# Peptides against a protein of PDB entry 6TME, part 146

Target 1, 324 residues: chain A of PDB entry 6TME
Amino acid sequence: NRLKRAYIALQAWKKAFYSDPFNTAANWVGPDVCSYKGVFCAPALDDPSVLVVAGIDLNHADIAGYLPPELGLLTDVALFHVNSNRFCGVIPKSLSKLTLMYEFDVSNNRFVGPFPTVALSWPSLKFLDIRYNDFEGKLPPEIFDKDLDAIFLNNNRFESTIPETIGKSTASVVTFAHNKFSGCIPKTIGQMKNLNEIVFIGNNLSGCLPNEIGSLNNVTVFDASSNGFVGSLPSTLSGLANVEQMDFSYNKFTGFVTDNICKLPKLSNFTFSYNFFNGEAQSCVPGSSQEKQFDDTSNCLQNRPNQKSAKECLPVVSRPVDCS
Target 2, 324 residues: chain A of PDB entry 6TME as posed
Amino acid sequence: NRLKRAYIALQAWKKAFYSDPFNTAANWVGPDVCSYKGVFCAPALDDPSVLVVAGIDLNHADIFGYLPPELGLLTDVALFHVNSNRFCGVIPKSLSKLTLMYEFDVSNNRFVGPFPTVALSWPSLKFLDIRYNDFEGKLPPEIFDKDLDAIFLNNNRFESTIPETIGKSTASVVTFAHNKFSGCIPKTIGQMKNLNEIVFIGNNLSGCLPNEIGSLNNVTVFDASSNGFVGSLPSTLSGLANVEQMDFSYNKFTGFVTDNICKLPKLSNFTFSYNFFNGEAQSCVPGSSQEKQFDDTSNCLQNRPNQKSAKECLPVVSRPVDCS

## One batch from the design tools (peptide; made by RFdiffusion4, then SolubleMPNN)

Design b2_p17_7_s1 (from b2_p17_7, 12 letters changed)
Fold by OpenDDE base, seed 3:
Structure b2_p17_7_s1 (fold): chain B 324 residues (1-324), chain A 17 residues (1-17)
Amino acid sequence: as target 1 above (324 residues)
Amino acid sequence: SEKEEEERDEKLAKENL
């Protein structure tokens, strides 16, 4: 019986709660799991006459505890939303049995360990939110072989390089922000055909920006701030016909910020502060447009306010990195 | 008993994991 298996899983989970401040699981008593707060039943996809647990929503419950392996008995769950709790430990490998998993949100918890590779086992997964946890180690390349609409990885402890497989992603939104990613952005990034928003903020990324970024015609948000990027901005960034928000601040960029970037037709905000740019076009100057905001602060620009000293600029500007 | 049901349920869980 599917509901009996769900009962076992949910009772095991209730026993795994260390704190339930809102008494969310107070009604988790007896075999009628469909009456449980945050448990949603629906007709089974294979037999409409059978009622199954199809969803869990425990968002914002402030529950402290862990995910027990018995959750693998919830084989009919397609929606698993447990964000903004205090769940700790690892994502159980037994969740590989949840073959209908469509949306998985464990964001804003205390999960630890490597990337939850069990998420890669779900054939129908469309939404993956693991942000605001303590997941660590390398990102598995296979994450980008998934037909995901969104990939939220930000605010974790992920390390190593971004996989070259990123170009295979069909996601519209991808966040890498506030991790420990290193190396270059893969040239394959330009193959992300559905990408609207990509955020690299606050990593250890380095090298030159790949020219292939300019192929991201549907990108509205591109944030590469707070990294170790070097060289000039690619001239191919003129291809970002839909970019609205662009941030390259807090890097080691050099060279000239060109008209073809600052005149992008949808550009609303372009921040390139805290770099080593030695020139900018007039269209890039803050206050040059009413429709566009620019920040050129703390560069090596002549005749601009709030720039770096010649002593700070000269060692970097005199030795530009060639990205060709 | 409630204990025997819990033990059965734990066994069933282990068999399905």
Scores: peptide ipSAE 0.022, ipTM 0.565, DockQ to the pose 0.016; fails the geometry check
Fold by OpenDDE base, seed 5:
Structure b2_p17_7_s1 (fold): chain B 324 residues (1-324), chain A 17 residues (1-17)
Amino acid sequence: as target 1 above (324 residues)
Amino acid sequence: SEKEEEERDEKLAKENL
């Protein structure tokens, strides 16, 4: 009986709770698992006459505990939402038995260890949210070989280069922010045909921006702030026909910020502060447009307020990195 | 679902903080 397996799993999970401040699992008593708070049943896909546990929603429950191996008995679960809890430990390898997994949200918890490679075993996975945890080590390149709609990796401890397989991703949203990613952005990034939003904030990324970023014609948000990027902005950024928000602040960029970038047709906010830019077009000047907000603070710009000293600028501006 | 989209959007908004 599938519901009997679900009962064993859910009772094992209730025993793995250290704290349930909202008494979310108070009604998790008896064999009727479909009446449990945060447990959702549906007809099985293989037999519509059989009721199965198809979803879990424990979002915002502030539950402290861990995920026990017995959760691998929830073989019919397609939706697993447990964000904003205090779950700790690792994601159980037994979850590989959840072959119907469609959405997996474990964000805003205390999970540790390497990337949960069990997520790669789910053939139908569309949504992956593991942000605001303590996941560490390398991002597996195989994550981008999956037909995911969204990939949230931000606010973790990932220490790797970004895989070149990123160009295979069909995701509309990808976040890398607030990790320890290093190296260059792969040139394959321009192959992300469905990309709308990408965030690199607060990593150890470096090198030149690849020219292939300009091929991201559907991007509305591009944030590369708080990294170690060098060289000039690619002239191909004029291809970002739908970009609304663009941030390059807190890097080591040099050169001239061009009209072709600042006149992008959908651009509403462009921040390029805290760099070493030595010139900007008149269209890039803050206050030059009512429809566009710009920030040019703390660059090497002549006749602009709040710029770096000549002593700070000269050593960097006199040695521009050639990205050609 | 619309609810899953709203949960995605609320989550994206937290990254801009």
Scores: peptide ipSAE 0.022, ipTM 0.542, DockQ to the pose 0.089
Fold by OpenDDE base, seed 2:
Structure b2_p17_7_s1 (fold): chain B 324 residues (1-324), chain A 17 residues (1-17)
Amino acid sequence: as target 1 above (324 residues)
Amino acid sequence: SEKEEEERDEKLAKENL
């Protein structure tokens, strides 16, 4: 019986709780798993006469514990939402048996170890949220071969380069923020046809921005702040016809901020502060528009307030990185 | 800012759940 397997799994999980402040699992007693708080049953896809556990929602339960391997008995689960808990350890490889997994949210927990490669085994996965954990090591290139709608990776310990496979992603939202990613943004980024929002904040990314960013016609948010990027902004950024929020602050950019970037038709906020820009178009000047906000603070701009000293600027501005 | 990012990410999560 499928519900008997679910009972075994859920009772093993209840035993893996160290703290349940809201007594969420207090009613997790007896064989009627469909009455359990945060457990949702539905008719099985293969047999509508059979009731199965189709979803778990333990969001915001503040539960401390771990995910036991017995969770691999929840073979009918398509929705697994356990965000904002204190679950620790690793994602069990036994979850590879959850072949119906559609949405997997383990965000805001205490998970550790490498990227949970079990997520790559789920053929129907559409939503992956693993942010606000302690996941570490390399991002598997195969993540971007998945037909995911959203990929949340921010606030982890991921390192190494961003995979060139990023250009294969169909995701509308991708977050890399607050990791340890290094190297250049791959040129393949311009192939992300469905991308609306991409966030690179607070990494160790470097090099020049690829010209191919200008091919991201559907992007509304592009944030590359708090990295080690160098050179001039690509002139191809004028292709970002839908960008609303753009942030390049806290980098090592040089050169001239061009009129064609600051005049982007949907641009509402453009932050390029804390760089080494040595000029800007009049359309980029803060207060030049009522519809657009600009921040040019702490650059190498002439006749602008709050700029870097000539002593700070000269060593960088006199040695521009050629990105050609 | 980190706070503005967190608020954005929380919004995006709510729109996709």
Scores: peptide ipSAE 0.015, ipTM 0.455, DockQ to the pose 0.675
Fold by OpenDDE base, seed 4:
Structure b2_p17_7_s1 (fold): chain B 324 residues (1-324), chain A 17 residues (1-17)
Amino acid sequence: as target 1 above (324 residues)
Amino acid sequence: SEKEEEERDEKLAKENL
């Protein structure tokens, strides 16, 4: 019986709670798991006459505990939302049995260990939110081979390079922010056909920006701030016809910020502060537009306020990195 | 191994049924 399996799983999970400040699991008593707070039942997809546990929503419950292996008995769960808790440990490998998993949100918890490779086993997964945890190590390249709509990886401990498989991603939103990713942005990034938002903030990324970024015609948000990027901005960024928010601040960029970038038709905010840019077009000057916000602070610009000293600028500006 | 963990989790799940 599927509900009997669900009862075993949910009772095992209740036993794995160290703290339940809102008494969320107080009603988790008896065999009627469909009455449990945060447990949602639906007709099974294979047999509409059978009621199954199809979803879990324990968002914002502040529950401390871990995910026990018995959660693998929840084989009918398609929605698993447990964000904003204090769950710790690893994601159980037994969750590979949740073959209907569609949305997996474990964000804002205390999960540790490597990337939860069990997420790769879910054939129907569309939404993956693992942000605000302590996941570490390499991002598996196979994550981008999945037909995901959203991938939230930010605020973790991920290291190594961004996989070249990123170009295969069908995701509209991908966040890498506040990790330890290193190396270059892969040239394959331009192949992300559905990308709307990509965030690289606060990593150890370096090298030149790939010209292929300019192929991201549907991007509305592009944030590469707080990295180690060098060279000039690619001239191909003029191809970002839908970009609204663009941030390149806190890098080591050099060269000239062009009219073609600052005149992007949907650009509302463009921050390029805290770099080594030695020139900007008049269209890039803060206050040059009422519709667009620019920040040129702490560059190597002539006749602009709040610029770096000649002593800071000259060593960098005189040795521009060629990205050609 | 990951496989041994999966087999262990499967065994635990079967023992609880």
Scores: peptide ipSAE 0.021, ipTM 0.596, DockQ to the pose 0.019

Design b2_p17_7_s2 (from b2_p17_7, 12 letters changed)
Fold by OpenDDE base, seed 5:
Structure b2_p17_7_s2 (fold): chain B 324 residues (1-324), chain A 17 residues (1-17)
Amino acid sequence: as target 1 above (324 residues)
Amino acid sequence: SKKKEEEELEELAKKNL
């Protein structure tokens, strides 16, 4: 009986709770698992006459505990939402049995260990949120071979280059922010045909921006702030016909910020502060537009307020990185 | 925005539950 297996799993999970401040699992008593708070039942896909546990929603429950191996008995779960808790430990490998997994949200917890490779085993996964945890090590390249709509990786401890497979991603939103990613952005990024939002904030990324970023015709948000990027902005950024929010602040960029970038038709905010830019077009000057906001603070610009000293600028500006 | 897409996905998830 599927509900009997679900009962075993849910009772094992209740035993794995160290703290339940809102008494969320207080009604997790007896065989009627479909009455449990945060447990949702539906007809089974293979037999509509059979009721199964199809979803878990424990969002914002502040539960401290871990995920026990017995959760692998929840074989009919397609939706697993447990964000904003204090769950710790690793994601159990036994979750590979949850072959219907469609949405997996474990964000804002205390999970540790490597990337949860069990997520790669789910053939129908569309949404993956593992942000605001302590996941570490390398990002598996295979994550981008999945037909995901969204990939949230931000605020973890990932240490790797961005995989070249990123260009295979069908995701509209990808977040890398606040990790320890290093190396260059792969040139394959321009192949992300469905990309709307990508965020690299606060990593150890370096090198030149690839010209292929300009192929991201559907991107509305591009944030590469707080990294180690060098060289000039690619002229191909003029191809970002739908970009609304663009941030290159807190890098080591040099060269001239062009009209072709600052006149992008959908651009509402462009921040390029805290770099080593030595010139900007008049269209890039803060206050030059009522519809566009710019920040040119702390560059090497002449006749602009709040710029770096010549002593700070000269060593960098005199040694431009050739990105050709 | 990320939050909006996440909210839309969460709303879709809630409708499928």
Scores: peptide ipSAE 0.019, ipTM 0.660, DockQ to the pose 0.122
Fold by OpenDDE base, seed 4:
Structure b2_p17_7_s2 (fold): chain B 324 residues (1-324), chain A 17 residues (1-17)
Amino acid sequence: as target 1 above (324 residues)
Amino acid sequence: SKKKEEEELEELAKKNL
């Protein structure tokens, strides 16, 4: 009986709670698991006459605990939303049995260890949110071979380079922000056909921006701020026909910020502050447009306020990195 | 803010239910 397995799983999970400040699991008593708060039942896909646990929603429950291996008995779960809790430990490998997993949100918890590779085993996964945890180590290249709509990785402890497989991603939203990613953005990034939003904020990324970024015709948000990027902005950024929000602040960029970038047709906000840009087009000047916001603060611009000193600028500007 | 992003995600998740 599927509900009996679900009962075993949910009772094991209740026992794995250290704190339930809102008494979310107070009604988790008895065999009627479909009445449990945050447990949702539906007809099984393979047998509509059988009721199964199809979803879990424990979002914002502030529950402290861990995910026990018995959760692998929830084989009919397609939606698993447990964000904004205090769950700790690792994602159980037993969750590989949840072959219907469609949305997996464990964000804003205290999960640790490597990337939860069990997520790669789910054939139908479309949404992966593991942000605001303590996941560490390398991002598996295979994550981008998944047909995911969204990939939220931000605010973790991920290290190493961004996999070249990123270009295979069908995701519309990908967040890398506030990790420890290093190296260059892969040139394959331009192959991300469905990309709308990509965020690299606050990593250890370096090198030149790949020209292939300009192929991201559907991108509306591109944030590469707070990294170690060098060189000039690619001229191909003029291809970002739908970009609305663009941030390159807090890098080591040099060169000239061109009209072709600042005149992007959908651009509403472009922040390029805290770099070493030595020139900007008139269209890039803050206040030059009523429709666009620019920030050119703390660059090496002549005749602009709040710029770096010549002493700070000259060593960098006189040695531009050639990205060609 | 975290909360705003969470709310946006919850709205996205609700559309898929």
Scores: peptide ipSAE 0.020, ipTM 0.617, DockQ to the pose 0.267; fails the geometry check
Fold by OpenDDE base, seed 3:
Structure b2_p17_7_s2 (fold): chain B 324 residues (1-324), chain A 17 residues (1-17)
Amino acid sequence: as target 1 above (324 residues)
Amino acid sequence: SKKKEEEELEELAKKNL
């Protein structure tokens, strides 16, 4: 009986709760698991006459505990949303039995260890949110071989380089922000066909921006702020026909911010502050447009307010990084 | 819809970033 297996799993999970401040699991009593708060039943896909546990939603429950291996008995779960809790430990390998997993949100928890490779075993996974945890180590390249709509990795402890397989991703949204990623952005980034939003904020990324970024015609948000990027902005950024929000602030960029970038047709906000730019086009000057916002603060610009001193600028501007 | 929840999550991400 599928509901009997679900009962065993859910009772094991209830026992794994250290704190349930809102008494979310108070009604998790008896065999009628479909009446449990945050448990959703639906007809089974293979037999419409059989009711199964198809979803879990415990979002914002502030539950402290862990995920027990018995959760692998929830074999009919397609939706697993447990964000904004205090779950700790690792994602159980037994979740590999949840072959219908479609949406997996464990964001804003206390999960630790390496990337949860069990997520790679789910053939139908479309949404993966693991942000705001303590996941560490390397990002598996295989994550981008999956047909995901969104990939949220931000606010973790991921290290190493961004995999070159990123170009295979079909995701519309990808967040790398607030990790420890290092190295260059892969040139394969320009192959991301469906990309709308990509965020690199607050990593240890470095080197030159790849010219292939300019091939991201569907991008509306591109944020590379708070990294170690160097060199000039690629001239190919003029190809970002749909970019609305662009942030390159808090890097080590040099050179001239061109008219072709600042006149992008959909650009509403362009922040390039806290760099070493030594020139900008008139179209890039803050207040030059009513439709566009610019921030040029703390660069090496002449005749602009709030710029770096010549003492800070000269050592960097006189030694531009050649990205050719 | 899933897409709307993604958009709300994106907006929340933008506010928290």
Scores: peptide ipSAE 0.015, ipTM 0.525, DockQ to the pose 0.119
Fold by OpenDDE base, seed 2:
Structure b2_p17_7_s2 (fold): chain B 324 residues (1-324), chain A 17 residues (1-17)
Amino acid sequence: as target 1 above (324 residues)
Amino acid sequence: SKKKEEEELEELAKKNL
């Protein structure tokens, strides 16, 4: 019986709770698992006469505990939402048995260890949120071979380079922010056909920006701030016809910020502060437009306020990185 | 609808970044 397996799993999970401040699992008593708070039943897809546990929602329950291996008995679960808790340990490999998994949200928890490769085993996965955890090590290249609508990886401990497979992603939103990613942005980034928002904030990324970024015609948000990027901005950024928010602040960029970038037709905010730019077009000057906001603070610009000293600028500006 | 929940999650993502 499917509900009997669900009862075993849910009772094992209740025993794995260290703290339940809101008494969320107080009614998790007896065989009627469909009455449990945060447990949702539906007719099975293979037999509409059979009731199964189809979803879990424990969002914002502040529960401390871990995910026990018995959760692999919840084989009919398609929705698993447990964000904003204090769950710790690793994602159980036994969750590979949840072959109907469609949405998996474990964000804002205390999960540790490598990327949860069990998520790669789910054939129908569309939503993956693992942000605000302590996941570490390399990002598996295979994550971008998944037909995901969104990929939230921000605020973790991921290291190494961004996989070249990123260009295969069909996701509209991808977040890398606040990790330990290093190396260059892959040139394959320009192949991301459905990308609307990409965020690289607060990593250890370096090198030149790839020219292929200019092929991201549907991108509305592009944030590469707080990294180690060098060289000039690619001239191909003039191809970002739908970009609204663009941030290159807190890098080591040099050269001239061009009119073609600052005149992008949908651009509302462009921040390029805290770099080593030695010139900007008149259209890039803060206050030059009523419709666009610019920040040019702390560059190497002539006749602009709040710029770096000649002593700070000269060693960097006199040795521009060639990105050709 | 799932699409509206995705949009709300995207907006929540923007606020928490």
Scores: peptide ipSAE 0.014, ipTM 0.502, DockQ to the pose 0.142

